# Designs tried in a protein design run: peptides against a protein of PDB entry 3ZOQ. Part 24

Target 1, 223 residues: chain A of PDB entry 3ZOQ
Amino acid sequence: QLLQDSWWNQLKEEFEKPYYQELREMLKREYAEQTIYPDSRDIFNALHYTSYDDVKVVILGQDPYHGPGQAQGLSFSVKPGVKQPPSLKNIFLELQQDIGCSIPNHGSLVSWAKQGVLLLNTVLTVRRGQANSHKGKGWERLTDRIIDVLSERERPVIFILWGRHAQMKKERIDTSKHFIIESTHPSPFSARNGFFGSRPFSRANAYLEKMGEAPIDWCIKDL

## One batch from the design tools (peptide; made by RFdiffusion4, then SolubleMPNN)

Design b1_p11_2_s2 (from b1_p11_2, 6 letters changed)
Fold by OpenDDE base, seed 2:
Structure b1_p11_2_s2 (fold): chain B 223 residues (1-223), chain A 11 residues (1-11)
Amino acid sequence: as target 1 above (223 residues)
Amino acid sequence: DEFYRAAFDTD
């Protein structure tokens, strides 16, 4: 099966639907004819690292980085050895100001994922050098379902929604059970309009503690 | 092809 059991139980019927089959065929062509990121084996890394039951926090991104060696199937995250993109640099700046973490010497957020931070892009693939090239091809329907099944989960989730694109998903989230942290996007184009100073990391941990759950260790060790 | 199966096949 494509996903681990906890996610498979929630999503298996999506993969049988025509939209996903069409997406799958499109992706096969794309990976054959174009350079597509991330590596095909890494497409579902967010779901591989963070089980359905283990999700504590969701951070939504748009689509993967489209440069060589960058995307690793986790929103905002880059593989070790890759220069930190501007948005990620700003994320770490806010992390430092929020809770005092040092700026790591790499951009991998895998340590967050392993602690229950679902680093989900709404679109899970992209052509090299062509941002949003796979927008509207079917990923959004699957990732909407991911949000839906998390919203339906009894155990609360914290959704961190940076920017308008992510915030459009707010209507899918049952705010009677779940918590939402919103701000402008960490992009250099928007970070100074609300992202900086939003303190999403301490706020997320405050919610976790209120729920009786272990907080996230957001600080990332150097490699 | 192996990568396609690993990434896209659900069985």
Scores: peptide ipSAE 0.026, ipTM 0.637, DockQ to the pose 0.024; fails the geometry check
Fold by OpenDDE base, seed 1:
Parts: structure tokens; sequence; C-alpha cells
Structure b1_p11_2_s2 (fold): chain B 223 residues (1-223), chain A 11 residues (1-11)
């Protein structure tokens, strides 16, 4: 069984479909012949850390970091010891200004994932040094299904949609049940156009508290 | 590991 029970019950049918079998065959070749990130064992880390039932917040990314040792299967997150990428630095700057968290000395967002923040990229693998090299190969269909089954869930979810690519998924989300927080992307190219000052962390927690749920402890301790 | 095999191993 590829996924834990709660996700497997929602997604098991996808893995039997031709598109995923084709994706799987492609990935087998890619991992054998190329350097692919993240490690094959880490591809589904977002789903491993955050069960279907435990999802409180979704943060969508595009595809994994394509440099050595960076990607760990969680959107925007990097393994400890890895230099924080620019977008992640800006995320932490906004976190600091929003709710007063210190900027951590690492870039791992695992603590968010363990609290119910699904850190999902729409494409889950990438070839070293080649951004978006696995775009259009089948991941998007699977991750669309992930969004769909969350949208269909009775218990509300908060979707944080940074930038236009993530915001294109809004049409798949039942806004009568679920909450959406939108802003420009944390990238240095767009952060000053709306991401900074958007206060997504406090806003997410405000929704959670309104729902009677525990807020996320967004602050990340140093390692 | 288990997840790799489930994803990438043949039957």
Amino acid sequence: as target 1 above (223 residues)
Amino acid sequence: DEFYRAAFDTD
C-alpha cells in the first residue's frame, strides 16, 4: 500500500489508472537514468506527514527544488542544513511580521506538516537543474484529485494560494465550505506586490479558531 | 523501501 489508509481510501483508484501507470513507468526510467528530486522515498512526504483527515491547511507549490539535497517532498521546504531559498526566506519574513515568529536557522517545514498543513506541490518530481522538467507528465492529474477530494470533504479546509498558478486551482474548491487565502507569490519577483503584509498565518489561524479547531503553531524552532 | 517498491517495482 503506497499511502496511509486515509489517503489511500481517497486516491487508490488513481494509481490503477493508465495516466498514473504511464507516469510510474516514466519515473522508473528517470530515477534510473537521471538525478531526480526528491529522493524516491520522499515523493509523497506531504501525504505521509499529513493524513487526509488531519488536513487543516493546504499550501500549494509548483514543483520541487531541483538542486542537490534541497527537496524533501514538501512544498517550499528544504532539508536542514540547506540554505534557505529566496521564496522561503520571504515566507519567514512574512511569518515574523505576521505573528512574531523568529526566523529559523533552517528551512524545514516538517513541523507544519505534522500539525495538519499539507505542503503539496502540483508536480512532485523534478530532474536536477531542470525546473518543471516533469510538468505535464501526470502528476497534475493526481494532485488535482487530491484537491478535489479535499474539496469534497465535509470538514472545512483552508487553502493558501500564493501566486497565479496556485490560484488557478480555486475553481476546484467548494468555497461554500472551504476558506481561501490568496496573495501574490513569496518569490522575490512578486512578494512586494502583495505577499508581504498578506498575513496568511494569522488569517489561517483565525479561521481555524472560528471552526473550533486548534490553531497552527507556525513558529519553527532552531535545530 | 516499502513506498518505493509500491510505486516503482513491477508485480
Scores: peptide ipSAE 0.021, ipTM 0.607, DockQ to the pose 0.022; fails the geometry check
Fold by OpenDDE base, seed 4:
Parts: sequence; structure tokens; C-alpha cells
Structure b1_p11_2_s2 (fold): chain B 223 residues (1-223), chain A 11 residues (1-11)
Amino acid sequence: as target 1 above (223 residues)
Amino acid sequence: DEFYRAAFDTD
């Protein structure tokens, strides 16, 4: 299966719904007529790298980076060779202060995804140079369902919610079963108001260890 | 990739 069987089982009904069919038709037009990011083959990379059953941690983003060569289909992640965006730089600064990791020479978070960190944007596509251009077109309904089915999963999940947009999803999460780590956004405009010093990486691993699960190796090797 | 086909691709 293109998607891991576990995700297909959770989401197959969504893809048959009218809203998604309309979204799909819109996307076909957009990709044909506009420059859309990420590459169409990379839209569902978060689900490809991290199966439903393997999710340990969720990190929510808003929508993909809208510059050339940046978006990788993973929230906050950029392809190797791409300059690290300001928010990502701050993420790595916090990572260094939190658990002592060196700052990598690239911005790819694929190693996190492969360990069970679902790097999910709420909107999965964007027009070049136009942030939120695909907001309100149907992605949010699908990604809400992703959050819902994870919330309904018996095995606990850790949700890392940076900033107001991500935190709005808190109401969809069963906090009797799942853990939430929230702070201000890593953006330069907000990082000093709570993100720095929030230590989300060590806190996430503490929860994982409490659950009897292997912690995430958050440190990223240079390429 | 059947998911890609089902979810996005026209094929």
C-alpha cells in the first residue's frame, strides 16, 4: 500500500467523502496551473514515514514552506541543502539547550519521522509565495480526522503544540489518555515568550519512558 | 504507491 495499511484503515473513508473529492479536484487544477509545494509525491510524507501504529509524538504545523525547494511534506522540515528557516533554527537552539544536541548542518527532520514523530501540517499544500493559500479547502477536515483517530487510539500519543494554531486542536485530544506539551511558537516573534526553555524534547522522552517506550533520539547527524 | 493514487493521483 502507498500509505501504511494502518493509516489507510483509519482514513480510507475520508478519501471517499465529497469534501476530499472536491479538494482533490482543486489540487489537480492547482498543480497543473500553479507552482504548488511540496511536490505532489511528497504531500503525504508525514504519513509515509510514520505509520498510524508507530506514532509516538505529533508535532503540528500550519502549512508548508512556500519557497522553492523547501517543503518536504513534514512540518518544520526542509530538504537538505536548504537554509534553515528562522523557526527551525530556534527549534534546534532549543534542542541544543534542552538535551545537548549539536545543531545540524541541514534542516531535514526525516530522522524524527522515522522514529515515530508525526510531523503533520494542518494544511498540506501551498502556492509558491502565498502562505495559507490552500487554507479552508478541505485539508483541515482530513488532518482533524488524523488527530481524531490518534486521539481515539488506545496507545498514548504525545502532542507537541507550538503556538495558538496548533493549540486550537487541543479540544480534539483526549487528555485523559494522551499527553500535551504546549508553548509559544518557535517563530522569532514568539520564541522568547515561552518556547525557549520549554524543553519539549526531554519532556516528550520523559513521557515515552513513563509509558515504557523507547525515547526519541532527537539529535540529528550532519549530512 | 496506491495511497498516492487513491488520495491524489488520477491513475
Scores: peptide ipSAE 0.033, ipTM 0.694, DockQ to the pose 0.023; fails the geometry check
Fold by OpenDDE base, seed 3:
Structure b1_p11_2_s2 (fold): chain B 223 residues (1-223), chain A 11 residues (1-11)
Amino acid sequence: as target 1 above (223 residues)
Amino acid sequence: DEFYRAAFDTD
């Protein structure tokens, strides 16, 4: 099976649907004919690192970084050795101001994922150098289902929704059970309009503690 | 092939 058990039980029906079959065929052609990111084995890394049952926090991104060696299947995250993209730099700046973490010398957010932070892009693949090139091809339907099954989960989840695109998913989230943290996007074009000072990390941990859950260690060690 | 199975096959 494609996913580990906890996610598979939630999503297996999606993979049998025509939309996903069509997406799969499209992706086969794309990976054969174009340079596509991330590596095909990394497409579902967010679900591999963070099981359905272990999700504490969700951070939604749009689509993967489209430069060589960047995308690793986690929203906003880049592989070690890769220059931190502007939005990620701003995320770390807010992290520092929010809870005092040092700026790491790399951009990998795997440590968050391993603690229950689902780093999910709504679109999971992209052509090299062509942002949003795989928008509207079927990923959004699958990732909507991911949000839905998390919303339906009894154990509460914290959704961090940066920017308009992520916030459009708010209607899918049962706020009687789950918590939402919203601000402008960490992009340089929007960060100063609300992202900076939004303190999403301390706020997320405050909710976790209120729920009796262990907080996230958001600080990232140097490699 | 293995490349596609790893990414896209559900089994």
Scores: peptide ipSAE 0.021, ipTM 0.628, DockQ to the pose 0.024; fails the geometry check

Design b1_p11_2_s3 (from b1_p11_2, 7 letters changed)
Fold by OpenDDE base, seed 2:
Structure b1_p11_2_s3 (fold): chain B 223 residues (1-223), chain A 11 residues (1-11)
Amino acid sequence: as target 1 above (223 residues)
Amino acid sequence: AERYKAAYDTD
C-alpha cells in the first residue's frame, strides 16, 4: 500500500505530541491483549488511499466495525466477502435512488477512496464486539486535526456529515471555502428521518463540477 | 515508509 507524504507534512507535529505517544502505547497494549480492529496495518488506510492534496470529499464515521473481518480502515466500508452492514446497505439504497447505481455484491468503498473520498472515522480502532471501546483515547484529537488541516486548505473540500456525531465537527470547517452536506445517519434507526432522499452523491458531484473538478464515480462494480 | 513506521505501526 502507498504512504501519503502529503499527510505526513500536515500531521507530523501531531505524532510527536504526548497524546499521540500515549495513544500509541495504549494501542500496542490493546493489540497485544485484545482482538482489535482493523488490522494494525490498516488503521490509516483512509490516509493511504486518499492523499491530503487529492481529497475531494470527506465522509465521517464514528469508529470501525467491531466484527471479525469487517473493518478495513475506511468509514462504512467492509472488506470484500463480508456481509454488508445495515448502514452500508442503506448507503447503497440511497446511492441507487440518488444516481441510479446498482447495489454492489460487496461492501468495499476503496474505489471511492481512490477517487478522493476520504473515508475517515473519528476513532480509528475498536475492540471486538465493543463499539466505541477506544473512544476518548486520543484518536479524536488526531482526526480533529485532520479535519482542521483540510479546512485550512485553499482548495475546497466537500464534507458529508451523516448524523449528530459527524455534524459536531461543523464548527471546525470553514464554510466560506468548503461545502457541507448534512443529513441523518444511514443507520436503520435514523435513515428514514432524513438520510433517504438526501441525495448526498449527486449533491457532492454538483459541487465538484461547480469547482471545475471531476465528479466522483460513486457506482461500485461487482467483484 | 520508514518515517511512517513511528506514526502508523502499533508494533
Scores: peptide ipSAE 0.020, ipTM 0.613, DockQ to the pose 0.024
Fold by OpenDDE base, seed 4:
Structure b1_p11_2_s3 (fold): chain B 223 residues (1-223), chain A 11 residues (1-11)
Amino acid sequence: as target 1 above (223 residues)
Amino acid sequence: AERYKAAYDTD
């Protein structure tokens, strides 16, 4: 896929490496033989919506939703018309309690992405009905590099790390420059153990304002 | 595993 110049400049060396070539060959087979999500044209939507230079906030997910019509290449986000998954419902509940936003009638987070919220999964593809089926196939090396080049960026980034999986990436982030917002995962299994009340949205905006940047309009309009 | 399922699956 073609990337914006800003991301291409940061990642072009990765795409030439054997691991990525092997990943691409694997994906060609998978998309030909299996039902894979998201659509192949949507794999890099997070990078398409948010350029390297425009990243203000990063929200890390694990891998895409594995149900039909759900994944749109953005962590936690679902296409309009799709029932909001439990974790996303909890995200919106926290959003409402944190900064007073109404619960939207859809689950698309594209409006966040367009404002500089990089909605990045660590693994960017999945087989239908098989969570983590593409784990350990090369995506993690690329997405680690994405985190690395953001960490190396001079302009500060805010990393929102929900749950243990995302928090394991903290070691790759230069906390002398960048800001970390950590809590338990929004999953029903963990949300009451720290996610609710963590107020990640107002905290992120507080950091942005301190940096002299425009805050994110986290409220999502109905479609 | 259970956490992941709860995050992405809707019953």
Scores: peptide ipSAE 0.045, ipTM 0.711, DockQ to the pose 0.860; fails the geometry check
Fold by OpenDDE base, seed 5:
Structure b1_p11_2_s3 (fold): chain B 223 residues (1-223), chain A 11 residues (1-11)
Amino acid sequence: as target 1 above (223 residues)
Amino acid sequence: AERYKAAYDTD
């Protein structure tokens, strides 16, 4: 996987800051002493697949799946061959109802990422079986900066904010330039309260087209 | 890619 220099230009100063150095040291200990997801090489997959300049849409997640083989370094995405988690299943159900896509036989959202959908978690690592175990350790400061530099970008971005956690980031987004799509979370606990029927995919594409940009091909091919 | 790897190396 290849990282575009565009992200480095936006984030290089963050990596030199004490908070990130402390985060890095923490991660070294965690990966050595615990089972941490995703694989360390996959932590920045969202940035690998979607350059700063290529971002069209941002979909925010909280932290990675904490089960074996699940996390792919992309929010909501799972590696091929991994059973689709409930939230992801609901995402695909909404995708089908929204724009008619078939349900794929895998859960990899890499095809979205390659088209400019930044699949960003606010926390990029997690201990096996311990959701939010790396919350408050420094990732949020980095990912806030990612949101900030996108908000500061002249070329508009569409932010899809599912659920309260993601919606807490609205204050960081310049709505004079950028568009926000909000609904409840795709989780089974909340999807029926607004996620289903929210049609985020067609709405995102409609906005892209209005701006003269190519829409996202949200439909995912089987592997 | 290398500079990002350095940012999260676990060695």
Scores: peptide ipSAE 0.023, ipTM 0.640, DockQ to the pose 0.025
Fold by OpenDDE base, seed 3:
Structure b1_p11_2_s3 (fold): chain B 223 residues (1-223), chain A 11 residues (1-11)
Amino acid sequence: as target 1 above (223 residues)
Amino acid sequence: AERYKAAYDTD
């Protein structure tokens, strides 16, 4: 099947719905006729690395990086060897100021994903050089359902919502069970208006500790 | 907002 058991049990009904069937057919055409990122095998990497039951933290992004070799199916993350995009650089700057981590020599956030940080974009594919080119084609309905089933989970989740796009999903989150960390976006256009100094990493770990769960090791080793 | 990422993370 498409996903591991824990996510499949939560999402199998979505894959049978007409909207997803139409999305799949669109994607088949797009991947055949255009250069689409990420690689089709990497589209669901966020769900592959982080099972439904293992999710501790969610970080929402918009859509994948649209340059060659960048996107790896994880929000904000880039493959090793790829220059760190500006927003990611600012994420690492905040990480350093927040909890003292060194700036890694790569931009892969896979180590976060493996620890239970769901790095989810709301749209999971993009055409080369065309940001938001797959907006409104069906991904948002699936990723809304991902947020919904996490919100319905009894075991609490921490949602990190950077910027207005991510914060629009707040209405889908049961704040009686789950915790939300909000700030401006790490983009250079907005980081100085609240992202810097927001300390999302230490705040997330503090909440995990209160829940009796292991904290995330946010520091990323060099390759 | 994510629109900032889409607009700027294209360097």
Scores: peptide ipSAE 0.044, ipTM 0.744, DockQ to the pose 0.309

Design b1_p11_2_s4 (from b1_p11_2, 7 letters changed)
Fold by OpenDDE base, seed 3:
Structure b1_p11_2_s4 (fold): chain B 223 residues (1-223), chain A 11 residues (1-11)
Amino acid sequence: as target 1 above (223 residues)
Amino acid sequence: DEFYKASYDTD
């Protein structure tokens, strides 16, 4: 299916800009010559699952998982049947401590996306086994625009910014309209320095309820 | 163009 109308209206100008055309040509070569993740059809899954108008919460990641079968076009999410990466395990641990959800037997966050949680990486592709291999190639400019158009939206958004890289985007967010939840990254290297106990899920729902919106059902059912 | 489809149209 085509990009949803609400996102298309916000991003159509970007896709015609030289930087994106150059990115497109680069990616054509990369997908032809290298093993690139996610599958090319899944690159924009975050936008497909969560329309511009339906975004309630944004969770920013860096770039996709670079192992076979992992990335599905959603930040932090892995396809069913894939072992949960360390950061995702910690996300589920915090989820359990925050609001009592059970740890799911898979790592797919699609149920969040379908409820209005935009699971956006700032870089949307990666070479197999080479983290950040597509950094600085043009994705960041597009994803900055995604953040910008959400910031400009009248209806408030909640931005969950884990770690320094995500928090660098805070300057692009109009805090007179939108809410920001910040903590250290869920990575094992940083989770104990602030992520654990940050309770981002209950805090996000508290904001949603204050706005008169339905809260997110963060609990994920087993498959 | 596979990338074009990825950008504008996914199944």
Scores: peptide ipSAE 0.021, ipTM 0.642, DockQ to the pose 0.028
Fold by OpenDDE base, seed 5:
Structure b1_p11_2_s4 (fold): chain B 223 residues (1-223), chain A 11 residues (1-11)
Amino acid sequence: as target 1 above (223 residues)
Amino acid sequence: DEFYKASYDTD
């Protein structure tokens, strides 16, 4: 799959840089020798579903789910038919409490992505069963650039930063133009310390309305 | 590889 032109125009220089070439070579070896998630065709799904110009909201994740059939190239999202991971369950609980959405019978956030919610992991691949196994291999430099080019965009973006890892990216975001929604991570280990009750969905929509943009329909239909 | 194609690399 090819990147959309809007992202290509923003990122094409990165793909020619040595770090990315080294990353590619590493990934070739990894996909050949290990079980790597997501499917190689799905690595850039976040960019496929949400063009550079269409980004309204960014939700940052760390790296993909490392279990079979889970990751689909979107942060926090799992393929239909896959059991919802704990963090995702908590996201839906907050969604329900925040704006009254029903808990969907699946974990796919594709509908968000199609509306302009960039579901971006900072690291885009992982070895099966080995969380953060591809940390520090080059993805962070690319995804930092993604954040940078969005920060440089004139049209405002809303960054939802759950947890410390995501919040470390604040320094890259021009808060004179863009909005940041912060809370603890939806993980069961942290959700009760601030994520629950943070109402990120209504707050995001409030910003969108303030900017004169259509709000996100955060409610997810059953499949 | 799909990730290779996605970046328009020509090899």
Scores: peptide ipSAE 0.029, ipTM 0.676, DockQ to the pose 0.023; fails the geometry check
Fold by OpenDDE base, seed 4:
Structure b1_p11_2_s4 (fold): chain B 223 residues (1-223), chain A 11 residues (1-11)
Amino acid sequence: as target 1 above (223 residues)
Amino acid sequence: DEFYKASYDTD
């Protein structure tokens, strides 16, 4: 699958820069010599499912799940058939309490992505079993640019920033145009300190409706 | 290559 034209127009200059060329060469070596997630074809799934122009909501993650078969190229999302990770389970618990959705029997958030929810990790690859192993290798510069070009977009975006890592990106977001929904992270270590009860889904839809846009159908059907 | 398609090719 190819990048959407709208994203290419925003990011094409980045791919020509030395930092990205170095990142690309690093990734070639990593994928050849190590087990890297997600599949190389899925690295840019967030951009594939949600074009630049179609972004309504952004949910930032850190880096991909590092277990076999988990990472889908979408933040917090796991492939069907994969046990829901603890953070994702808490996301669905909040979803249920917030807007009454049933908890799905899978962890794929593709339906969100197809509706304009950009499920973006700040780092887009990881070695098996080694969280943040590709931190500081160039992804952050690209994903910062993604945030920047969305911030510069005239049509407003809702940024959902769970936890400190995501919230550090707030300084890059023009809050005169865009909306921020922030809370503690859905991780079991932090969810009870603010994530539960934060109602990010209804709040996001409230902003969308205020903008005159269709709300997100956050409820996920069973497979 | 796969990375080229992922990063450089567009519709």
Scores: peptide ipSAE 0.022, ipTM 0.604, DockQ to the pose 0.023
Fold by OpenDDE base, seed 2:
Structure b1_p11_2_s4 (fold): chain B 223 residues (1-223), chain A 11 residues (1-11)
Amino acid sequence: as target 1 above (223 residues)
Amino acid sequence: DEFYKASYDTD
């Protein structure tokens, strides 16, 4: 079973809707006229790496990094060779304190994605140097649907919601089936107000074990 | 040729 097939079955109706067609046309113009991140081929990397059925954990981000070579279509993740952004550094600090992982020499979270961690931004594209430049253009409706179909899934999902933006999606999650881990955002502006010490990684694995599923190997090997 | 990648082709 291809990863794309499982998501297609869940999202095919969205792609036929006017809002998505308008988004698509907007993106065509943006990529033609502006420098847009990530690469157009990487926009849906989160769905490429993690099929609908394979999702174990969801980590929500806002929108992609807007610097050159950073975004790789996965929330909080940066391509190998790219300096770790402050929020990601804090994520790794918490990872180290939580479960003892070493700080990796890169910022790619692909290993998480391949294990079933859906690294989903609510907005999937951004203009270079202009954070949230593609906010309100249609991505949020699609990504809301992604959350919805996961919420409707029988097999439980763990949602890690860092910060108020992500936590706004809590109302879309059926907590009778799914688990939510909340804290402040890993940003330097908020990490010390609750993110540090929240131990989201061990808590997520505890839920997975309770469900009889294999835990995530959160530790990231050096490249 | 993935279904959602094709939507963002520059063609």
Scores: peptide ipSAE 0.028, ipTM 0.656, DockQ to the pose 0.025

Design b1_p11_3_s1 (from b1_p11_3, 7 letters changed)
Fold by OpenDDE base, seed 5:
Structure b1_p11_3_s1 (fold): chain B 223 residues (1-223), chain A 11 residues (1-11)
Amino acid sequence: as target 1 above (223 residues)
Amino acid sequence: DLNLQDTAPFD
């Protein structure tokens, strides 16, 4: 099976549906004929690092970074040794101002994922140098289902929705059970319009503590 | 960081 048990139990039916089979066939062609990111073995890293039951926080991204070696299968995250993209730099700046964390010397958010932060892109693959090239090919239906099954979960989840694309998913989230933290996107084009100063990290931890959950250690150690 | 390797969603 593709996923660990907790996610497989929630999503296994999706992988048998025609839309996913079509997506799978498309991806087979794409990975054979194009340079596609992330590595095919890393596509579902967000679900591998963070089980369905362990999800505390969701951070939605759009699609993977499309440069060499960048995409790690986690939204906003880049592999160690990769230069931090502008949006990620701004995320770390807000992290520093929000809760005092130092800026790490790498861009890997795996430590967040291991603590229950689901770093989910709505589209999980991309062609090299072609942002959104795999938009509308089937990923959104799967990732919508991921949001849906989390929304249906009894144990509350905190959804951090940066920018319009992520915020369009609010209608799928049961706000009677779950918490929404939203602001403008961390992109340099939008960060100054509301992302900076939004303090999503302390706000998320405040909700977690209110629920009797352990807060996230958002601070990332250097490698 | 130790990256988790797994089976691709396609062959």
Scores: peptide ipSAE 0.023, ipTM 0.582, DockQ to the pose 0.038; fails the geometry check
Fold by OpenDDE base, seed 2:
Structure b1_p11_3_s1 (fold): chain B 223 residues (1-223), chain A 11 residues (1-11)
Amino acid sequence: as target 1 above (223 residues)
Amino acid sequence: DLNLQDTAPFD
């Protein structure tokens, strides 16, 4: 099966639907004819690292980084050895100011994912050098379903929604059960308009503590 | 970094 059991039980029906079959065929062509990121084996890494039941926090991104060696199937995250993109640098700046973490010497957010932070892009693939090239091809329907099944989960989830794109998903989230942390996007174009000082990391941990759950260790060790 | 079993979404 494509996904681990906890996610498969929630999403298996999606993979049988025509939209996903069409997406799959499109992706076959794209990976054959173009340079597509991430590696096809890494597309669902967010779901592989963080099971449905283990999700504590969701951080939504738009689509993967489109440069060589960057994307690893996790929103905002880059493989070790890869220069930190501007938005990620700003994320770490806010992390430092929020809870005192040191700026790591790499950009991998795998440690967050392993603790229950679902690092989900709404679109899971991209052509090299062509941001949003796979927008509107079917990923959004699947990732909307991911949000839906999390919203339907009894155990609360914290959704961190940076920027307008992510915030459009608010209508899918049952705020009677779940928590939302919103700000402008960490992009250099928007970070100074609300992202900096938003303290999403401490706020997320405050909600976790209120739920009686272990907080996230947001600090990332150097490699 | 990655220590996951490779799973391809398509052939």
Scores: peptide ipSAE 0.023, ipTM 0.588, DockQ to the pose 0.036
Fold by OpenDDE base, seed 1:
Structure b1_p11_3_s1 (fold): chain B 223 residues (1-223), chain A 11 residues (1-11)
Amino acid sequence: as target 1 above (223 residues)
Amino acid sequence: DLNLQDTAPFD
C-alpha cells in the first residue's frame, strides 16, 4: 500500500477517486517528460515520517522547492548539503530568538517530523524552476482531506499557519478542539511584518504541555 | 538524514 497503516486508514478512499487518478496520470507524464521535484519516492515523506496518530503539530507550506536537490517531501525542509533558502533561514532565526537554539549547518527538518511535526505542503510536486506549476491539479483536494481528518481526530493538534495561504485553511480546522498559531510568512517579503517575534515554537510547546504531551525538541543538531 | 525508499504513487 502507498501509505503506512494509520494514514492509509484515513486516506485510502481518496486514492480511488477520479481526481486523484487524473492527478496520478498527470504526474506520470510530468515525471517522464519534465524534471519534477521532489523525487517521486519522496512525495509523501511528510506522511511517512509522521503517522496520523503521532501528529502533534502541523506546519503548512505551499509547494516544494523547485531547484535541484532541494525538496525532500517536507515543507520548508531541504536535504543536507543544500543551501538554506531565505524562508528557512528566517525560521531558524526565529527559532534562535524564541527558544535559544543554535542555527544548524544544514536545512533538514527531519528531526521535527520524527517527533510528530507534520511538515505538509498543500501541493506536493513542482516542475523545475516553475513555482506553483502543479497548483490546481488535484493535490489541494488530497491535502485538504489530510487537514480534515486531523481536525476530526479526538486528540488535539496544533496548527502553525504562516501567511495568508496557510491561514486560508483555518476554516477547515475545529478551533474548539485544536490550537492555531498564526503569523505572517517567514519569507523575506513578510517576516518583519509579524513572523519575527511570533515565537511559534515556545507557544506550540506550551500548548503541548497544557495537553499533557511531551514538548517538541525544536533544536536541530549539526551534521 | 534518512532517505526512505518508498513506493512511488504511480507506476
Scores: peptide ipSAE 0.020, ipTM 0.598, DockQ to the pose 0.037
Fold by OpenDDE base, seed 3:
Structure b1_p11_3_s1 (fold): chain B 223 residues (1-223), chain A 11 residues (1-11)
Amino acid sequence: as target 1 above (223 residues)
Amino acid sequence: DLNLQDTAPFD
């Protein structure tokens, strides 16, 4: 069984479909012939750390970091010991201004994932040094289904949609049940046009409290 | 970070 029970019950049919079998064959070739990130065992880490029933918040990314040792199967997150990428640095700057958290000495967002923050990229693999190289190969259909089954869930979810790419998924989300937090992307190219000051962390916790749920502890401890 | 030793998405 590829996924834990709660996600498997939602997604098992996808893995039997032709599009995913074609994606699987493509990935076999890519991992054999190229350097692909993340490690193949880490591709579904977002679903491993955060069960279907435990999802409280979703943060959508595009595709994994394409440098050595960076990607760990979680959107925006990097393994401990890896220099924080510019977008992640800006995320932590907003976190500090929003709710007063200190800037951590690492870039791992695993503590968020363990609390119910689904850190999902729309594309789950990438070639070394080639951003978005696995776009349009089948991942988007699977990750669209992940969004769909969360949208269909009765228990509300908070979707944080940074930038146009993530915001294009809004049409798949039932806003009569679920909450959307939108801003420009944390990238240095766009952060000053709306991301800074958007306060997504306190806003997410405010929604959770209104739902009678425990808030996320967004502050990340040093390692 | 935990290594969950999960099944690979492909054989």
Scores: peptide ipSAE 0.022, ipTM 0.585, DockQ to the pose 0.036

